# Ledger of designs, part 40: peptides against a protein of PDB entry 7Q4I

Target 1, 281 residues: chain A of PDB entry 7Q4I
Amino acid sequence: HENSTIAERLYSEVRVLCWIMTNPSNHQKKARHVKRTWGKRCNKLIFMSSAKDDELDAVALPVGEGRNNLWGKTKEAYKYIYEHHINDADWFLKADDDTYTIVENMRYMLYPYSPETPVYFGCKFKPYVKQGYMSGGAGYVLSREAVRRFVVEALPNPKLCKSDNSGAEDVEIGKCLQNVNVLAGDSRDSNGRGRFFPFVPEHHLIPSHTDKKFWYWQYIFYKTDEGLDCCSDNAISFHYVSPNQMYVLDYLIYHLRPYGIINTPDALPNKLAVGELMPEI

## One batch from the design tools (peptide; made by RFdiffusion4, then SolubleMPNN)

Design b1_p11_7_s3 (from b1_p11_7, 6 letters changed)
Fold by OpenDDE base, seed 3:
Structure b1_p11_7_s3 (fold): chain B 281 residues (1-281), chain A 11 residues (1-11)
Amino acid sequence: as target 1 above (281 residues)
Amino acid sequence: YVPPSKIRPPP
């Protein structure tokens, strides 16, 4: 027995379309488990593939498969969303088929923002893009206006957006979005803790899991600590989550409760005007 | 376990 009134309100007011990057070989192995766990909490869930699968709700995009085609798939995915689904949601999340997302926490982060604000959120990295870009694996979420600008303004212009399908998809979309003045938002909570994570919880929560020479520490835009202070109490995503771990996380987050501990949610912040951002922390 | 080859920076 629980009270989900606030979560239900946010489900209605902060509509999220989740699109999952997948391929035909992973429909049954990975994508199906997203659909059976966290993906069911999206307002709309679409799997972007190279083959149609009606059971999964997978779309066959006109792209090849392979790691070198991810940018092509991302472009076609957002074109498809803009053509068919731009009014079905306010926010548009890209995730991998091994990303786990706590959608309620994402809605909480997004609540104050207007979907007409050209902004996107995720785990911000500092290289290659001046304002930063969002890690592909951690997942990133675009406002409706960000999608519009990406598809209508950036994609048709080779000077603003890479026309070929090669390159790191997260870097390339980051370049395109910067070129159309879509802001790389700050997804940290009020304590300065991150919400989007490019690795499994263990890699962030356990100090010294990686040495300080590990590329991640050079890539992170906002300096964060390891250990218990690494992560927001309202963390949104983790990457490299196995199918089995998705069910474990679903159980731990939504079912397992410490008896006698009741969480009182913080009050929702005031809504921001179009173009307004939360103050930097 | 995710091998380092998967936990890599963009090219």
Scores: peptide ipSAE 0.042, ipTM 0.750, DockQ to the pose 0.142
Fold by OpenDDE base, seed 2:
Structure b1_p11_7_s3 (fold): chain B 281 residues (1-281), chain A 11 residues (1-11)
Amino acid sequence: as target 1 above (281 residues)
Amino acid sequence: YVPPSKIRPPP
């Protein structure tokens, strides 16, 4: 009874490889649940770990574990992707094993862009990087060209990209990408509402959940609101989503329907030329 | 629900 024709079209035209940041201790606890929920909607799903797991499709990267190794893991993950998978997709999403992603909404956002445009999207933060950087937890998506530039141009040059494995993963990749002219895109919808979120829906949807002195309000690149208007109707990601909440979200988003309400999707925008971005809102 | 103490800020 469901018409998924447009979603199926976008699945073929906007191919997404999702790589999940995980570790061996989280293969069963978290990563498995990504695979069983939103990860199944990626064109390719890979778990980047320090140990191989054939059941999970986890790759053992030559890195240590812990928060201080996340940057090292990100570098090795993208090197692995470039070597083995650069032609398997048009867009390359990094997510955590507690990030939930509505992949169809991401495809919709990405549809007009060329994968040969050096651009990446996510929840943009303003500190440390002039153009901004994308929150690691909210997940961020690189174009194929962005991956190429990162791996081929940035990583080999210690002046462009940090050679050490220490540092904030999302900040460091943001610096590297800026240094090779990969643009930090605007992921907001046509109403100016965000699509990538570094917290659970509750934290964004409920007004006054946090004090205005909370770091997030100082870090967010674009002005955002709380409440129902916080989030795009086509929101893409949320972070700190527990394994159980992933199944709840899967049910709510893909199964639960209010009878008699028909959603008609907006028309797809025109495709952009290589190097072209969507107009400012 | 994730308590604020578990929401890790950027550096």
Scores: peptide ipSAE 0.048, ipTM 0.762, DockQ to the pose 0.136
Fold by OpenDDE base, seed 5:
Formats: C-alpha cells, structure tokens, sequence
Structure b1_p11_7_s3 (fold): chain B 281 residues (1-281), chain A 11 residues (1-11)
C-alpha cells in the first residue's frame, strides 16, 4: 500500500506535457520504452518524429532526420504544441528518447511558479548565452508563457531566432528565449543541489569519474561537485539512460523500498505571483 | 564510460 495523495494533487495542479525527441528508427528501440516507463507519468505524452506512429503516439513533423536537423525539429515541435496543446498543460518538457525523468520531482520544483511566468528550467550551462541555456540532453521545461513567447514572438523574427535549421538545438532555443525575456531559472534544490543531469547517475555520483578538464565542468552555470552531494534527493532527470536501465530505474524509484523507513515529504512552498521567481541560492 | 558529447555545442 502507498499514500500518493500529494503526488495526485500535484498531478492535477502542475500539469506537464512531455514531448520526446525521436526518429522513426528509434520508435521501437527507444521511444516505446519511454512510453512504458516514466512517460506514463506525464499528463500528456507526445513523441516528435518525422513519421507518424499511432501505437506510440508519434507525430510526423515536416523535418528531415539527423543531428543537423534537431533545431528544426525543436522549432516544429513547439509550433505543433502551441497549435494543438497549449492549453492541455501548464508546463512543457522536452526530453530525448534516452532521458529518464522523475515527473513528480519536476512537479514539486515547478509548484510555486505560475505557468504565466516566462521561465524555463533544466541543467543550466553558461557559454554562448548571457543568462545561460539549458542542456538539451538533460531535458528542459518551459512554462506555457515561455512557449507562447517562443512560438509567437521569437520564431517569426529572424533577428530574435535563427531561421535556418542548423546549429546546436539547446543553444539556439536558449538564444531565442533570452531574446523574448524568458528567464533561465535556477533548478537547484534548497541545499543548492542540481536536479537536471546531462549524464547517467553513476557519472555524477562517483567522485573522480571524469577528469576536471572535462568540458562539463567548464559549462555548468552553478558550481557542483561529484559524490552523494552532487544530486538532489528530488532529482528530476538523467541522460544516456538505456531502454533496459529505464525499467531498472522505474523499479528502484517506484517499487523497491527499505523496510521500516518512511519518508515524510516537506511542506509545499507558497505559490509565487506571476513573474516572481524563487530567491537565488 | 563517457558518453559521446551530443549536448556540447560546437566551439
């Protein structure tokens, strides 16, 4: 038996549409496993592809495949969401078909924020964009207002948003969002620990797993460490998660329990006004 | 194990 009362409340009050970046060759190999694991905990789940798949709920966007088209696919995905689904959710998560997300933890982070606040969250990187940008692999979540500004204000203006489909997807959306005053939020918990991660848990949890010259340490916007203090107890996402590992994570997070240990959730914070952010740490 | 950098933008 389990008490999910607070999680059910947040499911209703913090509605999340998850869109998954995929391609036809990965529908069965990767995307299907997202749908069968963490994706089922989204309020709405859509797979953005170049081919329709009714079994998967995949949409055929008018884009080519390959890494050079990721920015084009992102633009078309958000256009599609704005046209068909902008009122179906409050928050709009982009993830890859090898990203794993604990959606309940994301709802907890987002709870105090208004979806009418122009803000987005993820693993913030410092290069190329003054306010920072969110790592594509870790996944990033836009408020409803952020989606509106991106699609309506940024995309139609070549001075604000890159018109061609080339470039690093996460950097380009970061530039566009900054140009329409969408704020790059701080996703860290109250202890200053990160919640969105561009690698698997092992890479963050094990000290000295990577050399300090590794690009990640130069890119992170907020200082972080390896080890148990690397990651929030309410971590949201990890990247490069294999299909099999998604099922393992589902078991470990939602089923496996240490007998006799009961977690009491922290009280929900007060809701913020429109345009208000949590204080920086 | 270090995954390929598909999230690192070009310089």
Amino acid sequence: as target 1 above (281 residues)
Amino acid sequence: YVPPSKIRPPP
Scores: peptide ipSAE 0.040, ipTM 0.738, DockQ to the pose 0.127
Fold by OpenDDE base, seed 1:
Structure b1_p11_7_s3 (fold): chain B 281 residues (1-281), chain A 11 residues (1-11)
Amino acid sequence: as target 1 above (281 residues)
Amino acid sequence: YVPPSKIRPPP
């Protein structure tokens, strides 16, 4: 009853390794539900933790737990990926254990780009980093070349990348990537709508959910609106998604259909050359 | 629903 031919093609041509930021206390509470929902649509799924869990496929990184160690965990996660998995995928997604991702929509966004282009995508914020940085909670995706530059060129140099494990992980990786000429891409669709979201769908879809003084409006790199025009029809991620809501979203996106409505996908864009980006909107 | 009190601002 379903034609997935294009999605299957993109699964093969746009290979995504998803790594999930988690901790031992969340293996059963959160991470397991990622594995049972959207994580199964990644080409490879790895949980980055401080303890090994063979049932989950969790890796024990040599870092402590707590928010002050998230940058340390991010550095060690990408080192681990580069050493063991750099050829297993073309693109490398970081997500939290309460991020929900529509992987097919991410493959669609990434399709025109070469994985040898030094670029990364996510919800772009404007403070602290000149070109911007990607929100940690919304999840961000690096090209294979971006991972190589991060691990091989940035991490070994304290002048390019923070050597200690303190600080906001998303800001710090953003600084490091800028210093090795990895470009902060524009993840918006052709209508200028966002694809990566640092909050639940409700917070973006409902107008006036927050006041204009809310920090998000000062941080967002591109001008955005609330309501149905907030979000691409091909949105990629949402954050602060509870385990229960992951199953709800999985049902709504992949199973529930309005009878008699058929969505025809847009044609794939032309592939870009190495180093070429789509024009910003 | 995640209340605004659970949404942490960036540094």
Scores: peptide ipSAE 0.056, ipTM 0.795, DockQ to the pose 0.133

Design b1_p11_7_s4 (from b1_p11_7, 6 letters changed)
Fold by OpenDDE base, seed 2:
Structure b1_p11_7_s4 (fold): chain B 281 residues (1-281), chain A 11 residues (1-11)
Amino acid sequence: as target 1 above (281 residues)
Amino acid sequence: FTPPSEIKPPD
C-alpha cells in the first residue's frame, strides 16, 4: 500500500503529453509495449507514425519512413500537437519507441517551471548547438511555450529552422529552438546527477573500462560519472530499452519493494516565475 | 558541421 498523494497532485499540476516516435513496423513490436508500461502514466499518449492505428492511438503523419525522415516526422508531430493538443498538456515529451520514462520523476523536475517559460529538457549534448541540444533517444520535453515558438516562429522560417526533412532530428530541433530563444535547461538533480539517459541503465550504472574516446564523453554537456553515482534517484529516462526490459523496469520501479524501507519524498521546491530557471548546480 | 547520421551505443 503506497501513498501516491504527491504523485497525484503532480499528475494534475504538471500535465505531460507524451508523443512516441514510431513506424508501422514497430506498432506491435515496440510501441504497444510503451502503451502498456510507462506510456499509461502520461496525461496524454500519442504515437506518431506514417500509418494510422486506432488500437495504438497512432497518427499518420505525412512523412516517409526511415532514419533520414525522423526530422520531418518531428516537425509534423509538433505541428499536429500544436494544432490539436497544445492545451491538453503543459509539457510535451518526445520519446522513441525504445525509450523508457519515469513520468513522475519528470513531473518532479518540471514542477517549479512555468509551462510559459520557453525551455526544454533532456540529456544535453554540446556539439553543433551553442547552448547544447537534447539527445533524441533519451527523450526531451518542451514547455507549451517552447512548442508554440517551435511551430509558429521557427518552422515557418527556413533561416531559423531546416526546411528539408533530412538531418539528425535532435540536432535540428535543437538549432530551431535555440534560434527562437528556447532555453536548453539543466535536467540534473540537486546533486548534479543526470536524469535523462541515452542508454540503458546497465550502461550507466556499470563502470566500464569505456575508452575516453567514446563519443558519449565527447558529446555530453555536463560531466557525468559511471557507477552508482551516475544517475539521479529521480532519473527520468533510458534509451535502447527492449520491449521486455520495459516490463522489467515497470516491475522494478513500481512494484518491487524492499520490505521495511520507507521512502520519504523531498519537499517540492518553490515555483519559479515565467522565464526563470533553477540555479546552476 | 554535419550532424552524425547515427548515434548508437558501442557494439
Scores: peptide ipSAE 0.027, ipTM 0.714, DockQ to the pose 0.515
Fold by OpenDDE base, seed 4:
Structure b1_p11_7_s4 (fold): chain B 281 residues (1-281), chain A 11 residues (1-11)
Amino acid sequence: as target 1 above (281 residues)
Amino acid sequence: FTPPSEIKPPD
């Protein structure tokens, strides 16, 4: 009953390597559930860990475990990708082992962009980085050129990129990327609605779920509202998604259908030139 | 800078 022709086209034209930030203690508890749900829709899926796991396809990066090593792990993950996988995809998504991603919606957002454009997308935050940085939990996607610049130009230069493994990984990569002229893209849809979310759907969809003093409202780069207008119909990611919720989301998004409602996809936008971005809203 | 521990969703 499904016509997946456009999704299949985008799967071929907008190749996505997804790398999942995980650790050995989460291989079975979390990462396996990513592999069994949304991760299967990536063109390539790699789990970045400190230990190898052949069942998971986890890579043992030369890093320690713990929250203070996330930046170190991010650097080593992208080095590994650049060395082994830079030609396996056009776009390179970082996600956590509790991030859920609708990969088709990400391909739709990325479709107009050249992978040779130095750009990355995610939930843009305004502090610490002039152009903004992308929230680590919501996941962020780098173009192939962005990965190249990060690994080849930024990482080897302590003036451009923090050599220490300490710090907030999303802030630190954001600084590095800015320093090599990788652009922090606008991931909002044509209605100005967000696509990458640093929380579960409930926290964004329910009005007044958070106090107006909540840090998130001070961090968001683009003003967003809570409620149904919070989120694109083509939303890409949510964070703090439990393993059980991943299966629920997979069912709700890919299986559950209201009988008699047929959605027609919007027309694909025109492709942009190398270095060109969509106009900011 | 360690992001505030409050970057966790409210429990």
Scores: peptide ipSAE 0.028, ipTM 0.720, DockQ to the pose 0.411
Fold by OpenDDE base, seed 3:
Structure b1_p11_7_s4 (fold): chain B 281 residues (1-281), chain A 11 residues (1-11)
Amino acid sequence: as target 1 above (281 residues)
Amino acid sequence: FTPPSEIKPPD
């Protein structure tokens, strides 16, 4: 018997629209498995593609496919969200079709923030953007105000936002958001542990899995360690999660329990004023 | 250096 009372409260108070970056070749192979696992815990779930799929609830955006079109797809996805869904949620998550997200942990992180605060969260990287930018693969979440500023203020201005569809989508949105004073938030927990991860749990949890020269250690905005202390107990996302691993994670997180161990949730923090952020750690 | 458009998994 589970007690989900606080999770149900947060589902109502911290509404999340999840949009999934996908393509027609991945509708059945990847995106369907997102819909059958973690995506069902979003308040709204939309798959952004180049082709419509009524079984998946996929939207055909006016973009080409391929890595060089990801920025174009991100721009069109947020335009679509702003036009059709801006009032359907408070927060707007981008994830890939191989990102796994613990939506309850994201709601917990977002709870103190106003959706009218121009802020976004994810795995923060330090290059290219002064305030940092959020890793595309780990997924990133914009407040409603951040979406408004991105679509209404940034996208129409070539000086603020790249007009062509080329470039790294996560860097380009990071530049655009900085240019309209959307803040790159700190997603770490109170112990300084990360919540959004650009790799699978194994790559973060196993010490010395990567060389110290691995680009990730040069890109990460906040100092992080490998091993069991790498990751928050309230971690939000992992990337490069296979379809089969999504079902395994769903089982491990939501069904498997060690007998006789009961987790008590921490108290919810106080809500912040509009424009206020949690203190940096 | 154009970052790889996708974070490459560790090789």
Scores: peptide ipSAE 0.029, ipTM 0.722, DockQ to the pose 0.537; fails the geometry check
Fold by OpenDDE base, seed 5:
Structure b1_p11_7_s4 (fold): chain B 281 residues (1-281), chain A 11 residues (1-11)
Amino acid sequence: as target 1 above (281 residues)
Amino acid sequence: FTPPSEIKPPD
């Protein structure tokens, strides 16, 4: 048997709404597999689409489909969340329909923070935005206050937030959030290891998997290495995860156990005051 | 348009 007492506590105290970026062509191919795997561990799960699907719990946003409309869809998704769901959670995760998330590890990272702190977390990149921005593919999580500032203060002002629907959605939301003083948090663990990953585990775990000239090494905000030290033991997300690999990861993470090895969780840190951040490493 | 964050490394 398993003892989930701490995970159950965090499920109640660190409420997460997960919204999944998808489209009608991916409802059956990808999105339903998120719902059947890691998405069931969110407090609330919503699929943001251009067509309604009651079986999936998909919302039809007033947007066109295609990669050039991702920023438009992100804006409408957060408007929808603010209007209907702002009090249903403390934290609001964006993920793609091929992102895999260990929600318990995200709750552990978020536990000390107030949802009234204007902060967001993810895989931080350094270009285009002074404080950095979070990679769209790795998924990023906003506090309730960050969502409020984005929707109420940033979106209505073309000087603070891009009014058209074109561009890289992750860069554009990063600019908007910076302009309303939402802080780009540090998601690394106490050993300085990353938690949000824009690729599959294999790409991070295998040394020399990529050329050091690959754009990723120039984009990462914090220095990271390949190999076993790439990734936190409490990693949160991976991107480009196929539907079949989601079920494999669910088995490996939640069912497969080495006999005779017992993991004792670290003690929870003290909670921070509103506006307070953990020290950067 | 494909932003850099959506580009996979080569296999």
Scores: peptide ipSAE 0.029, ipTM 0.716, DockQ to the pose 0.338

Design b1_p11_8_s1 (from b1_p11_8, 4 letters changed)
Fold by OpenDDE base, seed 5:
Structure b1_p11_8_s1 (fold): chain B 281 residues (1-281), chain A 11 residues (1-11)
Amino acid sequence: as target 1 above (281 residues)
Amino acid sequence: SPEEEYKKLLE
């Protein structure tokens, strides 16, 4: 038996719509496994594709497939969300069909923030965008106000947002969001540990995988270490997670328990006013 | 371009 009272409270108070970037060739291979694992813990789950799939709940966006169209798909996805689902949630998560997310940990991070605050969170990278941008693979979450500003203010203006569908999806949305004063938030925990990760847990936890010249160390906005101190105890996401690994992670996180160990959650922080952010670490 | 450089990193 477990006590999920706080998690249930946050499920109701911090509503999350998750949209998954996918394509028709990955509906069965990847996207289905998101739906069967972590995606079921979202308040709303939608798969954004170029073809409709009623079994998956996939939407056919008016875009082509391929890496050169990912930015186009992101724009159309948020347009679709704004038109049909803007009131169905408080926060709007983008993830890939090989991203794994612990939604409860994301709700915990988001709890103090107002959805009317123009802010978004993820794994922050420092190049190309002055305030930084969030890694596409790690997934990123926009407040309701951030979605409104993106769709209503940024997208219609070619000076604020790239009109072509080409480009690095995460960089382009980062530019657009900055141009409409959506803040790139700090997703680190109180110990300064990251919560959104662009690689699998193994690559972050084991120091021997990369040297100091690896691009990731040049891109990461906040200084981070490898090893056990790399990652928050309340980590939110990992990328390049295979379908089989999603089921393993679901088992390890939600089912496997060390007998006799009880985890007592920290008290929830005070809620912030509209426009207020947590203090910098 | 930043786009081209980023794309190369993802490949």
Scores: peptide ipSAE 0.040, ipTM 0.749, DockQ to the pose 0.146
Fold by OpenDDE base, seed 1:
Structure b1_p11_8_s1 (fold): chain B 281 residues (1-281), chain A 11 residues (1-11)
Amino acid sequence: as target 1 above (281 residues)
Amino acid sequence: SPEEEYKKLLE
């Protein structure tokens, strides 16, 4: 009894390639559950690993495993995407193998933007990078032009992009993107609520879950509140989601309905010109 | 690193 006409339109007009950061030890434990849940709603889904897995559609990148190689994996992943898949999508999402994403809500956020606009979105943090950078765990999405600039202009230049594989991957890509004038967008909804979240829903929804000295409150770029006002009705991502929780979320979001309540979607906004951003809230 | 700080929240 569902009407998915608008979602189908956005699936065609806002094409998303999702690449998942994983490793061989997590192919069965975590990655396959992404593939069986939210990952199936991407236009294209690729798992970036150090070993090939044909069942998972995992790519073996020429990098080692371990936390010190995450930046290396990110660089090689986007190089691979640019070489093989740059025309397969308009937007390119990085997520971890324990990130859950509502892809339809991401398409809604991205709809007004041109993929030729050098922009990327996610949960914006304020330290280290002047314009901010996007949280690695919450996932972040680059426009096609942002990917081009990253791979073609930033990566080959050690003055613009870190050449070694050490460092926090989200900070390092943030630095590189800033250096090639890729803009860190505002992913908040019209009410100023966030859409990308670096923790599970419970940690954001429950007031006083953490004290105000917790690092997150010092890192968040935009002022945010706890409780129900923390999160957009069109939230996009949550992090540290267990494999079991992915199936629970899939059920709750796409299957479970309160009988007699029908949600009518808001009208789509007007499309922006190339280089134009939505005004800050 | 920021990533290390994320993990501390879950511990």
Scores: peptide ipSAE 0.058, ipTM 0.786, DockQ to the pose 0.194
Fold by OpenDDE base, seed 2:
Structure b1_p11_8_s1 (fold): chain B 281 residues (1-281), chain A 11 residues (1-11)
Amino acid sequence: as target 1 above (281 residues)
Amino acid sequence: SPEEEYKKLLE
């Protein structure tokens, strides 16, 4: 009934390692549901925790638990990835245990880029970092070269990367990456619609869900529309997705079909040279 | 960040 040939091709050519930020208290409550839904579509799925869980494939990082240690956990997670998994994928996604990701759409976005290009993608915010930084909750994806630069060049240098474990993890990694010339990419589609979202679909799709004073409108790097035009047809991620909602989204995206409607995918763009980005919209 | 604060409110 379904032709997934292009998706299968991209699965092979655009390899994604997904690491999930979690903790032992959320292994069963949240992380397990990631594994049972969208996480199964990653080429490799690792749960970064403070305790090992063989059922979940969780790694015990040498970090404490608590919100003040999220930056520490991010640093250790990427160190672990660099040491053990840098060649297992081309792209490395960070997501929370309440982030939902359509991995096929991410592969489509990433396809033209070389993994040797120092670039990362996500929901770009404008404060604190000149080139912007990517929202932690929406998830962000680093190229292999970006991971290398982060771990090898940034982390060892306190002048380039914060040595303590405090601070907002997404801002801090954004600062570090900028300091080693990893580019904050534009994840918008050809129509200028976003792909990574820091809230649930409902919050983005419903106009005036929040007032204009809501921080998000001040933080978003690119001007965005409200309503249905808020989101790409090839949206990649949503945040604050409950475990139950993950299964709902899996059903809606991968199973539910309107009879008689056939979607024809756009042709893949030409591949970019190393260091080359897509033109700005 | 405001996002982290918002996360706290939603959790």
Scores: peptide ipSAE 0.080, ipTM 0.794, DockQ to the pose 0.218; fails the geometry check
Fold by OpenDDE base, seed 3:
Structure b1_p11_8_s1 (fold): chain B 281 residues (1-281), chain A 11 residues (1-11)
Amino acid sequence: as target 1 above (281 residues)
Amino acid sequence: SPEEEYKKLLE
């Protein structure tokens, strides 16, 4: 038996709507496995697709499929959320159908922030956007105010937000959000370790898995290390997680326990005022 | 380019 009192409190106080980017060909192959694993820990879970699927709870957005339409899908997804679900949560997570998320760790990170603060979090990259942008694959989470600004202020203005559906989805939303003064937050823990990851745990945990010329090292906004120090003890997401790996991660994180070791959670930080961010590390 | 490589990984 476990004591989940704090997790239950955060579930109530830090409400998260998770929308999953998917397509009809992946409803059964990938998306359903998200629903059966980490997605069940979201306050609300919606699959954004081009076809409706009542079994999956998938929404048919008026977009085509393929990489060149991902930006269009993101815009329509947040429009849909704003119209139908803006009050159903405090925070709004975008994830891919091969992203794994530890939602409790995300709630812990978000706890001190007001959802009325225009901020979003993820794995921050430095190119193309002055303040940085969040990796699409690692997933990113917008505050309610960030969603409002994106949909109401940015999307209707072609000078602030790209009107066509082409381009890198994560870069384009990053540009739009910057243009409406949504802040690209720092998702690192108090030790400076990352929480959102654009690859599987193995790729981050194993030193020298990639060479120094690998694009990731040029894109990462904050200096990061490899090995066990790469990742927060309260890491939030990993990408390129296969359906089978999702079940493995679910088992390892939520079920498997080393007998005789009891984790004591850190105290919750003080809540921040609207517009206030945690200090830089 | 790094961007193209990144895009390919996201596809």
Scores: peptide ipSAE 0.058, ipTM 0.780, DockQ to the pose 0.214

